Peptides against a protein of PDB entry 2AZE. Designs and how they scored, part 5

Target 1, 148 residues: chain A of PDB entry 2AZE
Amino acid sequence: AQECQNLEVERQRRLERIKQKQSQLQELILQQIAFKNLVQRNRHAEQQASRPPPPNSVIHLPFIIVNTSKKTVIDCSISNDKFEYLFNFDNTFEIHDDIEVLKRMGMACGLESGSCSAEDLKMARSLVPKALEPYVTEMAQGTVGGVF
Target 2, 101 residues: chain B of PDB entry 2AZE
Amino acid sequence: GRLEGLTQDLRQLQESEQQLDHLMNICTTQLRLLSEDTDSQRLAYVTCQDLRSIADPAEQMVMVIKAPPETQLQAVDSSENFQISLKSKQGPIDVFLCPEE

## One batch from the design tools (peptide; aimed at target 1 Q24 E27 D97, target 2 P69)

Design b1_p9_3_s2 (made by RFdiffusion4, then SolubleMPNN; from b1_p9_3, 4 letters changed)
Fold by OpenDDE base, seed 5:
Structure b1_p9_3_s2 (fold): chain B 148 residues (1-148), chain C 101 residues (1-101), chain A 9 residues (1-9)
Amino acid sequence: as target 1 above (148 residues)
Amino acid sequence: as target 2 above (101 residues)
Amino acid sequence: KKLSNMVVL
């Protein structure tokens, strides 16, 4: 019946929305873990060193990274007020946001790729509220995607 | 029947979405708390060593860009043109270089 | 090593 067809369309719409929300939640969890892990690491490091890192030796979030071959020629034009920058490269470059940097640093415990050890998973779980722990476990197992 | 089955499916999907919304609210709350904590923000940094761990400074030049919110970033990466354009409205843009060891 | 601020490339 036409009613059933309408409901099937709605069902598909809702399934897609849920899928999108699952993706968003996973990213939010990864961000939370990465940030908390970074802060924890740095706090411990500063405590061990009994001082903060030297000025101009660290980069505070947020930031973006641009990398290219050392052989790449870069021309940089800067406005007088430093509100505008123009970089011209003679070869390809890469841009990474701070979250991606943290992931590559292992701050997300390998959860982003499902390559976390038991210890990594334990760390990841410890960095989220209790209500999120089951979802972290599912992410580690690669079993996220079902309807719960 | 088919109608009853679909109706039940929609109810179940609604429950699932509500659960997701709840979890997302928890997560966004945690992220907000981190952003509001001065000590956490002070400790939210990476080092040159960290950057070197993800991009070999012997092979790659690594630049760090710190720009105010709402900065416009345009990037072109093609065989004919390689360009990054930054336009800030709220303040100056800072660019840093992680030196090679 | 220290980061160089406002590096002109």
Scores: peptide ipSAE 0.049, ipTM 0.907, DockQ to the pose 0.044
OpenDDE base, seeds 1, 2, 3, 4: peptide ipSAE 0.041, 0.044, 0.040, 0.042; ipTM 0.906, 0.906, 0.905, 0.905

Design b1_p9_3_s3 (made by RFdiffusion4, then SolubleMPNN; from b1_p9_3, 5 letters changed)
Fold by OpenDDE base, seed 3:
Structure b1_p9_3_s3 (fold): chain B 148 residues (1-148), chain C 101 residues (1-101), chain A 9 residues (1-9)
Amino acid sequence: as target 1 above (148 residues)
Amino acid sequence: as target 2 above (101 residues)
Amino acid sequence: RKLSNMNVL
């Protein structure tokens, strides 16, 4: 009985770890799709324009975005070497990761919300190795979560 | 019996975790390959137009922060304090504003 | 310092 109880504890620990890894894998897949899609988009755009954009007109990954109302007053203190920043706001703000930005741009093909069109799903599948395609399909269908 | 069942479950869970680890390794490899490709690095960017699609500069101020790896970020968002603190150990931090255009 | 001193895209 005690041995069975110990194994059940271990079982639960493993299930939780698997759940965490599933979440991590999904995020990695989304990142891969988003990055490759972004690169592909920009490559195509530059080819059509026959030139890259001006260097100071784009932001390369990685980055973080902070947004707030235009009415918000912001004070900034910067160290001499620019190693330290302090921003003080008089109202609420939002912080977004670059990955979240890419998702909102549609670079993850709506896979993050399971709202993929047939075209979106086709694109998503084309941006991952063959071994990941079944998982992408499951993500699109919202059927991820079962134990293998 | 119960013991045999649990033992079998644990073996199956181990196999499932190994499959996950394998898939994660594939993903990590792909991301590494992308990061090692200089052309991909050059093309991994967003534009002001992209940023405007996320937050309208007519309504929101949009600030972009580029910080070296392992930069410490602390944010306080409460009725009494609205603050962001950044501390880098690897180099200077760059901040950009998205213009309203 | 004010944000006016920040880089502008």
Scores: peptide ipSAE 0.081, ipTM 0.910, DockQ to the pose 0.040
OpenDDE base, seeds 1, 2, 4, 5: peptide ipSAE 0.063, 0.070, 0.044, 0.080; ipTM 0.908, 0.910, 0.906, 0.910

Design b1_p9_3_s4 (made by RFdiffusion4, then SolubleMPNN; from b1_p9_3, 6 letters changed)
Fold by OpenDDE base, seed 3:
Structure b1_p9_3_s4 (fold): chain B 148 residues (1-148), chain C 101 residues (1-101), chain A 9 residues (1-9)
Amino acid sequence: as target 1 above (148 residues)
Amino acid sequence: as target 2 above (101 residues)
Amino acid sequence: RLLSNMKVL
């Protein structure tokens, strides 16, 4: 009985770890799709324009975004070497990761919400190795969560 | 019996985790390959137009922060304090504003 | 130093 109880504890620990890894894998897949899609988009755009954009007009990954109301007053203090920043706001703000930005741009093809069109799903599948395609399909269908 | 069943379950869970690890390794490899490709690095950018699609500069101020790896970020968002603190150990931090256009 | 190192895109 005690041995069975110990194994059940271990079982639960493993299940939780698997759940965490599933979440991590999904995020990695989304990152891969988003990055490759972004690169592909920009490559095509530059080919169309026959030139790259001005260097100071784009932001390369990685980055984070802070947004707040235009009415918000912001005070910024910067160290001489630019190693330290302090921002004080008089109202609420939001912080977004670059990955979240890419998702909102549609670079993850709506896979993050399981709302992919046939075209979106086709694009998503084309941006991952063959071994990951079944998982992408499951993500699109919202059927991820079962134990293998 | 119950013991045999649990033992079998644990073996199956181990196999499932190994499959996950394998897929994660594939993903990590792909991301590494992308990061090692100089052309991909050059093309991994967003524009002001992209940023405007996320937050309208007519309504929101949009600030972009580029910080070196392992930079400490501390944010407080409460009724009594609204603050962001950044502390880098690897180099200077750059901050950009998205213009209202 | 106040906002002197901030760059407008």
Scores: peptide ipSAE 0.054, ipTM 0.909, DockQ to the pose 0.041
OpenDDE base, seeds 1, 2, 4, 5: peptide ipSAE 0.036, 0.042, 0.034, 0.039; ipTM 0.906, 0.907, 0.906, 0.907

Design b1_p9_4 (made by RFdiffusion4)
Pose (drawn by RFdiffusion4):
Structure b1_p9_4 (pose): chain A 148 residues (1-148), chain B 101 residues (1-101), chain P 9 residues (1-9)
Amino acid sequence: as target 1 above (148 residues)
Amino acid sequence: as target 2 above (101 residues)
Amino acid sequence: FESSFHQYH
């Protein structure tokens, strides 16, 4: 019984590591797909009607987005060297990652929620190496859990 | 008995984790190659029209933050106001708005 | 809080 207790806690410890690693693997796959999709969208757009986009109308990754109501008062304070910043808000604001932005743009082909059309899924499968194809299929069905 | 049952479980979980680590290894390698790729980095950007479909600078205000790696972001819910603090240990941070308003 | 890009790259 004593030895069985030790094996059980070890088992639960491993089950926790696998559960964390599955979520990490899924996130990494989505990033891989989203980044490759964004790059190919821009590579194609730069063909159509030549001259690359003006530098001010473009934002390179990595970045963070903060949005609040147009009315919301913001107080900005900056350190000399611009290493430190402080913002005060008199209302609710939202903070979004670039990956979250790319997902909302549909760059991950709806795979973040299994919301893929046949074309979306085909696109997602082609942007990932063959060894990752089964796991992409698992993500498309939502049958990722059960903890294997 | 149960001791063999748990030992068999530990073996299944060991093999499953080795497989997951392998796939994660392939996955992070793909991401590393993308980061080392100059043409991809040059093309890894979003337009102002992109940031619109997720929050347009017509009704809502949009702020873009670009801080070097390892920088800290603290968000605070005071008794009366909200705050965002950014502390970069190395390198300056950049902040700007979106053109359409 | 850190960007996911910086966490995995």

Design b1_p9_4_s1 (made by RFdiffusion4, then SolubleMPNN; from b1_p9_4, 6 letters changed)
Fold by OpenDDE base, seed 5:
Structure b1_p9_4_s1 (fold): chain B 148 residues (1-148), chain C 101 residues (1-101), chain A 9 residues (1-9)
Amino acid sequence: as target 1 above (148 residues)
Amino acid sequence: as target 2 above (101 residues)
Amino acid sequence: MQSFIHQVL
């Protein structure tokens, strides 16, 4: 009885760890897809334009986004060496990392929200190694989580 | 019996975890390759048009912050205080504003 | 501390 109880505790611990790893893997896959898709898009665009965009017209990763209403008053203090910034807002703001931006741009093919079309899924699969394709398919179907 | 069943389940869970570890290793390797590829890094950028697609600059002010690694970011978003503080240790912080049009 | 200078893309 005690042995079984100990094994049940271990089972639960492993299940939780697996769940965490599944979440981590999904995020890694999404990042990979998003990055590769972005690079591919930009490569194609530059090829079509026969030149890269002006250096000051693009923002390279990594970055973060801060957005707020245009009506929000923002006071900013900056150190002389630009090492320190202080922003004060009179209303709420939002912060987004670059990965979230890429997701909202559709660079993850809607895989993050289960909104993959057949074309999106095809693209997503093409941007990962073959070993990851089955997992991408599972993510699109929302079937990830089946430990057994 | 129950003991045998639990033992078998634990073995299966171990195998499942090993499979996950393998897939994660593949992913991390791919991401590392991307980070080491100069062409990929050169092409890893967004435009103002991209930013407008996620937040309408007609209604929202969009600032882009590029900070060196290990930069400390503190954000307070409460009913009485709305503040962001940034402190870099490795270089200057750059702030960009997405134009309205 | 002074007012920040931003770059417009």
Scores: peptide ipSAE 0.032, ipTM 0.901, DockQ to the pose 0.039
OpenDDE base, seeds 1, 2, 3, 4: peptide ipSAE 0.031, 0.028, 0.030, 0.028; ipTM 0.899, 0.899, 0.899, 0.898; seed 4 fails the geometry check

Design b1_p9_4_s2 (made by RFdiffusion4, then SolubleMPNN; from b1_p9_4, 7 letters changed)
Fold by OpenDDE base, seed 4:
Order: structure tokens, then sequence, then C-alpha cells
Structure b1_p9_4_s2 (fold): chain B 148 residues (1-148), chain C 101 residues (1-101), chain A 9 residues (1-9)
């Protein structure tokens, strides 16, 4: 029946939406873990050093990173007020956001790639509210994909 | 029947999505709390050592760009044009390099 | 690294 067909279309639409939200949730979880882990690491480090790092030695979030070969020639034009920048490269470059940097630093405990050790998973779980722990576990196991 | 089955499926999916939304709300709340916590923001930083750990400093140059919100970023990466353009509306843009570079 | 910095208005 036409009604059933309409509902089937709606069903598929909802399934796709859920899938998209699952991906978004996973990213949010990774961000949360990464941020909290970073803060925790730095707090501990400063406590051990009994002082904060020199101001010019650290870069606070948010930021982006541009990397290229050290052999790449870069021409940089900057406005006097520093509101505008123009970079010209003679070779390819890469741009990464701060979240990706944190992931590469291991701040997401390898959860992003399913490479969590037992210790990493324990850390990851400890950095999220209790309600999110089961989902973190599923992420680590690669079992996220079904509907609740 | 078929209609009843589909109707039930949709109800179940709705509940699943609501659960998902709830979890997302928890996450966004946590992130908001982090952003509003002065101490957390003070501690939300990376070092040059961190950057070296993710890119080989012997082979790669790393620039860090801090730009105000709503800054326009245009990047072109093609065989004939390699360019990044930044235009801020809300303040100056800062670019940093690790000293060892 | 080779770079050139230019200023503009």
Amino acid sequence: as target 1 above (148 residues)
Amino acid sequence: as target 2 above (101 residues)
Amino acid sequence: MQSQIHKFL
C-alpha cells in the first residue's frame, strides 16, 4: 500500500539521520576526552614543575596548524593591522585543526582509531560522564552502528 | 500487519534518536562547561614538544595560526597554486613557529 | 625553511 511505502521511506530517512548523529556524537565524545585529557595532563605537569610554562612556549586552543615541507618556500604577506594574511607556497601544504592535533597527540586515547589499550580505555571512560561510558566502550569495540 | 510493523519500527527509531540526542546534549554540556571554566581554558594548550610529536621537525615546517572567530580561511592546494588566505573581522591574526624551525 | 614576509595595507 502507498501508506506502507511512505512509512518505509520515512524509516530509511530516520535511519540515515540516526547514523549521522552517531557520527556526530562520536566526534563530540572524542573532543571531550581530548580536551579533558589535555587539561589534566597540563595540570599535572604544572604541579610537578611548580610553575606554569613560559607564555611564549605554549599555544592555547583554539588554533589551526599548517604544515609543509621545510624545503617549501613560503611567501607571507601581512596587513599592518594583522587582519589579513596571504601565504603563497611553492608546494603542497596541509591544514589541521586543533582537534586533529590532539588526536595525533594521543589525547583521545586512541579511541578515534580503535586502538585503545586497556589503560587507554580506562582513561577515556574516566573523562566522560557515566551516561556516556557505555558508548565509549562501544566505540572502542567498534560495535557502534546499530540502533539503540 | 505490514503497516503496524512499520509504525512500530518508526516508534522505536524515534526512541533511539531521542536517546542519541540526550547523549549529544550531555556531550555539548560538558564541552560548554570546559569552555566556561577559566582554569580549564588556561590549561588547554599544547607545546612545541607536542607539535614535534605529530610532525617530523626535520622534514616539516609547522605554523600555528590563531585567529578570531569568524575569520575567513581560503586554501588552494593545486599543482599550479598553493595558497592560504586569511581575513579576520574581529581582530588580529597571530602566526607562530616553533623556535627550532 | 625559506620564507619572505611582506606587509601590505
Scores: peptide ipSAE 0.038, ipTM 0.900, DockQ to the pose 0.032
OpenDDE base, seeds 1, 2, 3, 5: peptide ipSAE 0.035, 0.035, 0.035, 0.035; ipTM 0.899, 0.901, 0.901, 0.901

Design b1_p9_4_s3 (made by RFdiffusion4, then SolubleMPNN; from b1_p9_4, 6 letters changed)
Fold by OpenDDE base, seed 5:
Structure b1_p9_4_s3 (fold): chain B 148 residues (1-148), chain C 101 residues (1-101), chain A 9 residues (1-9)
Amino acid sequence: as target 1 above (148 residues)
Amino acid sequence: as target 2 above (101 residues)
Amino acid sequence: MQSSIHKFL
């Protein structure tokens, strides 16, 4: 009885670890898709324009964004060496990382929210190694979570 | 028996975890390759138009922050205090504004 | 003081 109980505890531990790894893998896949899709988009755009965009017209990863109402008053204090910033807002703000930005741009093909069209899914699959394609399909179907 | 069943289940879970580890290794390798590819890094950018597409430019101001690695970010968003503090140890912090339309 | 805030150009 005690032995079985110990094994059940171990079983639960492994199940939780697997669940965590599934989540991590999904995020890694989304990042890979988003990055590759972004690079591909920009490469195509630059080829069509026959030149890169002006240096100060783009922001390279990594970055974060802060957004707030245009009516929000922002006070900014900056150190002389620009090593320290202090922003004070008179109202709420939001912070998003670059990955979240890419997702909202559709760079992850809607895979993150289960909003993949057939075309989106095809694109997503094309941006990962063959070994990851089945998992991408499972993510799109919302079937990730079972023991495989 | 129950013991045998549990033992078998644990072996199956181990195999499943190994499969996950394998897939994660493939994925992390791909991400590393992207990080090491100069052309990919050059092309890993967003435009102001991109930023406008994710936040209503008529109502929202969008600020972009590029901070060196290991920069500390402290944010307070409460009814009484709205603050962001940035402290870098490895270089200057750059801030960019997305122009209004 | 010079501004450290940059705009997209």
Scores: peptide ipSAE 0.048, ipTM 0.903, DockQ to the pose 0.038
OpenDDE base, seeds 1, 2, 3, 4: peptide ipSAE 0.037, 0.042, 0.040, 0.040; ipTM 0.901, 0.900, 0.900, 0.900; seed 1 fails the geometry check

Design b1_p9_4_s4 (made by RFdiffusion4, then SolubleMPNN; from b1_p9_4, 5 letters changed)
Fold by OpenDDE base, seed 3:
Formats: sequence, C-alpha cells, structure tokens
Structure b1_p9_4_s4 (fold): chain B 148 residues (1-148), chain C 101 residues (1-101), chain A 9 residues (1-9)
Amino acid sequence: as target 1 above (148 residues)
Amino acid sequence: as target 2 above (101 residues)
Amino acid sequence: MQSSIHKYL
C-alpha cells in the first residue's frame, strides 16, 4: 500500500540520519578522549618534573602540521603582515590537523582504529562520563550501528 | 500488520535518535567544559618529541602552523602542482619548524 | 632541507 511505502521511505530516512549521528558521536567521543588523555599526560609529566615545560618547547592546540621529505624544496611567500602564506613544494606533502596528530600519538587509545587493548579500553572509559561508557565499549567491539 | 509494524519501528527509531542526541549533548558539553577550563587549555599541548613520533625530522621536515580561526587553507597535491595557501582574516599566521633531536 | 622565503605586500 501507498502508506506502507511512505513509511518505508521515512524509515530509511531516519536510519540514515541515525547513522550520521552515530558517526558524529563517535568522532566527538574520540576527541573528548584524546583531549582529556593529552591533558592528563601532560599534567602528570609536569608534576613529575615539578615544573611546566619551556614555552618554546610545546605547541598548544589548535595547530596544523605539514610534513614532507627533507629533500623537498619549498618556496615560501609571506605577506608582510603574515596574514598570507604561499608554499610551493617540488614534491608531495602531508597535512594533519591536531586531532589526527593526537590519534596517531595514541591519545584516543586506539579506539579510532579498533586497536584498543584492555588497558586502552580501561583508559578510554575513564575519560568519559558514565553515560558514554557503554558506547565506548561498543566502539571498541565494533558493534556500533544498531538501533537503540 | 505491516503498517502497524512500520509505525512502531518509526517510533522506536525516534526514541533511538533522541538517545543519540542526548549522548551527543553530553559529549559537546564535555568538550565545551574542556575548552573553558584554563588549566586544561594550558595543558592541551604537544611537544616536538610527540611530533617526531609522528614524522621523524631526521627524514621529514615537520612544519607547524598556528593560524587563527576561519583561516583559509587550500592545498593542491598533484603531479603538476604541490602548493599550500593560507589566508587569515583574524590575525597573523605563525609558522615554525620542529627541530631535530 | 632547502627552502626559500620571500616577502610580498
């Protein structure tokens, strides 16, 4: 019947929307874990050292990383006010945002790639509110995607 | 019947979405709280050692870009052109290299 | 690595 057809269309619409929100939620969780883990790491490190690191030895978020071979020749044009930069490379380069850097550092506990050990999972759970712990567990198990 | 089943499914999906929204709100709240906490922001940093673990400066040049919000970044990475363009409207852009060792 | 820096208005 036409009514059933209409509802099936709506069902698919809602399922897709839910899927999108699940993806967004997972990213938000990873960001939260990564940030909190980073802060925790640095807090501990500073406590152990009994002092903060030298200001020029750290890069505060947010930032972008660009890396390329040391053999790459780079021409850089900078406006006088430093509002504009133009980099020309003679070979390929990579760009990474701070979140990606944190993930590669393991700050998201491998949860982003399914490489979450028992200890990693324990850490990840400890860095989110209790309400999110079940979802973190599902992420680690790869069981996200079902209907609540 | 099928109609009734679909109707029930839609109601359940609505509840599921509401639960997701709730969890997302929790996450966004946590991130906001982190951003508003001065001490957390002070501790939200990486070191050159961290960056070396991602890209070894012995083999790779690692450049750090600190740009204000809404800075335009355009990148072209093709066999014919390798280019990064940065345009800020909010302030100066700071670029520096991660040293070796 | 090799790089060149240029300033412009």
Scores: peptide ipSAE 0.038, ipTM 0.896, DockQ to the pose 0.031
OpenDDE base, seeds 1, 2, 4, 5: peptide ipSAE 0.032, 0.032, 0.037, 0.035; ipTM 0.897, 0.897, 0.896, 0.898; seed 1 fails the geometry check

Design b1_p9_5 (made by RFdiffusion4)
Pose (drawn by RFdiffusion4):
Structure b1_p9_5 (pose): chain A 148 residues (1-148), chain B 101 residues (1-101), chain P 9 residues (1-9)
Amino acid sequence: as target 1 above (148 residues)
Amino acid sequence: as target 2 above (101 residues)
Amino acid sequence: SSHFEQLFP
């Protein structure tokens, strides 16, 4: 019984590591797909009607987004060297990652929620190495859990 | 008995984790190659029209933050106001708005 | 960890 208790806690510890690793693997797959999709969308757009986009109308990754109501008062304070910043808000604001932005743009082909059309899934499968194809299929069905 | 049952479980979980690590390894390698790729990095950008479909600078205000790696972001819910603090240990941070308002 | 947490730990 004593030895069984030690094996059980070890089993539960491993079950926790696998559960965390599955979520990490899924996120990484989505990033891989989203990045590659964004790059190919821009590579193609730069063909159509030549001259690359003006530098001010473009934002390179990595970045963060903050949005609040147009009325919301913001108070900005900056350190000399611009290493430190402080923002005060008199209302609710939202903070979004670039990956989250790319997902909302549909760059991950709806795979973030299994919301893929046949073409979306085909696109997602082609942007990932063959060894990751089964796991992409698992993500498309939502049958990722059960903890293997 | 149960001791063999738990030992068999530990073996299944060991093999499953080795497989997950392998796939993660392939996955992070793909991401590393993308980061080492100059043409991909040059093309890894979003337009102002992109940031619109997720929050347009017509009704809402949009702020872009670009801080070097390892920088800290603290968000605070005071008794009366909200705040965002950014502390970069190395390198300056950049902040700007979107053109359409 | 998430991409956001890697940027802002």

Design b1_p9_5_s1 (made by RFdiffusion4, then SolubleMPNN; from b1_p9_5, 3 letters changed)
Fold by OpenDDE base, seed 5:
Structure b1_p9_5_s1 (fold): chain B 148 residues (1-148), chain C 101 residues (1-101), chain A 9 residues (1-9)
Amino acid sequence: as target 1 above (148 residues)
Amino acid sequence: as target 2 above (101 residues)
Amino acid sequence: MSYFEKLFP
């Protein structure tokens, strides 16, 4: 029946949209956890030191990282007002955003890769509102989307 | 029947999506609160040691780029062209080097 | 403690 066929198409559309939203939600959760965990870490460190970090010893978010071999030759052209930069490399490079850095630092508690210890999971749960805790648990277990 | 089953599935999917939307709203609210909290922003930083999780400055050059919002980034990484272009409209771009030690 | 070097100041 044509009606059933139409509904099946709609079903697939909705399933795909839900899948996309699940991915987006997971990323948002990871960002929240990572940010809060970073802030918590630094707050504790400053409290212990009884002072903020020295100037130029830290980089505040947001930022991006560009890395390449030390053997790579880089040519840089900069506008007078520093609004425009052009980097030319003679070899490959990598770009990373600040979120990726936080993840690799462990600020997301390994939740991004499903590598959470009991302590990691506890920390992750403590950094989100109560309503998000079940989803964090599902992420850690790799069971997100299993109900669909 | 098949029609009834599909109709029920769509209703369930709608409910599931609404739940997701709600959770996403909670997340975006939390992120907004973080962005509006001056103390959180003050404490949202990384050190050179932190960046070693990405690349070792002993082996690689590590640059940190601080660009204003809405900065355009264009990157080309091919066998014949390796280029990064940054264009800001809201202010100057700052570039930092992570030291080896 | 390591410090970042500002390039192109």
Scores: peptide ipSAE 0.619, ipTM 0.920, DockQ to the pose 0.038
OpenDDE base, seeds 1, 2, 3, 4: peptide ipSAE 0.607, 0.613, 0.612, 0.612; ipTM 0.919, 0.920, 0.921, 0.919

Design b1_p9_5_s2 (made by RFdiffusion4, then SolubleMPNN; from b1_p9_5, 3 letters changed)
Fold by OpenDDE base, seed 5:
Structure b1_p9_5_s2 (fold): chain B 148 residues (1-148), chain C 101 residues (1-101), chain A 9 residues (1-9)
Amino acid sequence: as target 1 above (148 residues)
Amino acid sequence: as target 2 above (101 residues)
Amino acid sequence: MSYFERLFP
């Protein structure tokens, strides 16, 4: 019946929306873990050294990374106030955001790829509120995808 | 029948989505707290060594770009055009180079 | 310890 068809369409719409929200939630969790883990690492390092890192030895978030071959020729145009930059490359380049950097550093404990050791999972769980721990576990197991 | 089943499914999906929304709210709250915590922001940094996880400065030129919030970034990476455009409205953009050593 | 170089100062 037409009524059933309408409800089926709505059902599918909701399923897709839920799927999208699941993806968004996972990313938010990863960001939280990564940030907290980074802060924890650096706090510990500074405590051990009894000093902050030297100036110009660190870059604070947020940032982006641009990398290319050392053979790539780059032309840069900059406004006087440095509000505008234009980079022209003669070959391909890569762009990475700070979150990607943190993930590759292992700050997300391998949760992003489902490659969590027992210790990784323990760390990940410790960096989120209790309410999120079950979801972290599901992410580690690769069981996220169903509707809960 | 089929109608009752679909109706029940929709109710269950609604509850599931509400649960997701709740969890997302918790996450966003935590992230906001991090952004508002001065000490956390002070400690939110990476080193040159950390960046090696992305690219080796010995093999690649590695630039770090710090731009104010809401900076517009446009990138073109095609066979005929390789370009990055940055436009800030809130302040100057800083660019850093990660050394090889 | 490695230091970042500010480009286009």
Scores: peptide ipSAE 0.603, ipTM 0.921, DockQ to the pose 0.038
OpenDDE base, seeds 1, 2, 3, 4: peptide ipSAE 0.597, 0.600, 0.600, 0.600; ipTM 0.920, 0.920, 0.922, 0.921

Design b1_p9_6 (made by RFdiffusion4)
Pose (drawn by RFdiffusion4):
Structure b1_p9_6 (pose): chain A 148 residues (1-148), chain B 101 residues (1-101), chain P 9 residues (1-9)
Amino acid sequence: as target 1 above (148 residues)
Amino acid sequence: as target 2 above (101 residues)
Amino acid sequence: MLTSEQLAE
């Protein structure tokens, strides 16, 4: 019974590590797909009607987004060297990652929620190495859990 | 008995984790190659029209923050106001708005 | 701070 207790806590510790790793693997696959999709969307757009986009109309990764109502008062304070910043808001605001932005743009082909059309899934499968194809299929069905 | 049952479980979980680590290893390598790729980095950008479909600078205000790696972001819910604090240990941080308003 | 940085850790 004593030894069984030790094996059970070790089992539960491993089950927690696998559960955390599965979520990490899924997120990484989505990033890999989203990044590659964004790059190819821009590579193609730069062919159509030559001259690369003007530098001010473009934002390179990595970045963060903050949005609030157009009315919301914002108070900005900046350190000399611009290493430190402080923003005060008199209303609700939202903070979004670039990956979240790319997902909402559909760059991850709806795979973030299994919302893939046949073409979306085909696109997602082609942007990932063959060894990751089964796990992409698992993500497309939502049958990722059960903890294997 | 139960001891063998738990030992067999630990073996399944050991093999499963080795497989997960392998896939993660392939996955992070793909991401590393993308980061080392100059042409991909040059093309890894979003337009103002992109940031629109997720929040357009017509009704809502959009702020872009670009801080070097390892910088800290603190978000605070005061008794009366909201705040975002950015502290970069190395390198300056950049902040700007979107053109359409 | 970012999801990618957190995954890298």

Design b1_p9_6_s1 (made by RFdiffusion4, then SolubleMPNN; from b1_p9_6, 4 letters changed)
Fold by OpenDDE base, seed 3:
Structure b1_p9_6_s1 (fold): chain B 148 residues (1-148), chain C 101 residues (1-101), chain A 9 residues (1-9)
Amino acid sequence: as target 1 above (148 residues)
Amino acid sequence: as target 2 above (101 residues)
Amino acid sequence: MLLLEQLEK
């Protein structure tokens, strides 16, 4: 019947929307874990050292990373006010945002790639509110995507 | 029947989405709290050692770019052109290099 | 730990 057909279309619409939100939630969780883990790591490190690191030895978020081969020739043009930069490379380069850097550092505990050890999962759970712990578990297990 | 089943499914999906929205709100709230906490922001940094773990400075040149919000980034990575253009409207852009060893 | 160097100071 036409009514059933209409409802099926709506069902698919809602399922797709939920899927999109699930993806967004997963990213938000990863960001939260990564940030909190980074902060926790640095707090501990500073406590152990009994001092903060030298100011020029660290880069605060936000930032982006550009990397290329050491053999790559880079020409850089900078405006006088440093508002404009132009980099010309003679070979390929990579750009990474800070979140990606944190993930590669392991700050997301491998949750982003399904590479969570028991310790990683424990850490990840400890860095989110209780309400999010079940979802973190599902992410680690690869069971995200079901209907609540 | 099928109609009743679909109707029930839609109701359940609505509830699921509401639960999902709730979780997302929790996450966004946590992130906002982090961004608003001065101590957390002070501790939100990476080191040269961290950068070396991502790309070996012996083999890779690593630049860190700190740019104000709304900075325009244009990147071209093709066989004919390799270019990055940055244009800020809200302040100067800082670029840093990670030293070797 | 070594300091980061600002490019084109």
Scores: peptide ipSAE 0.034, ipTM 0.905, DockQ to the pose 0.031
OpenDDE base, seeds 1, 2, 4, 5: peptide ipSAE 0.034, 0.031, 0.033, 0.032; ipTM 0.902, 0.901, 0.902, 0.903

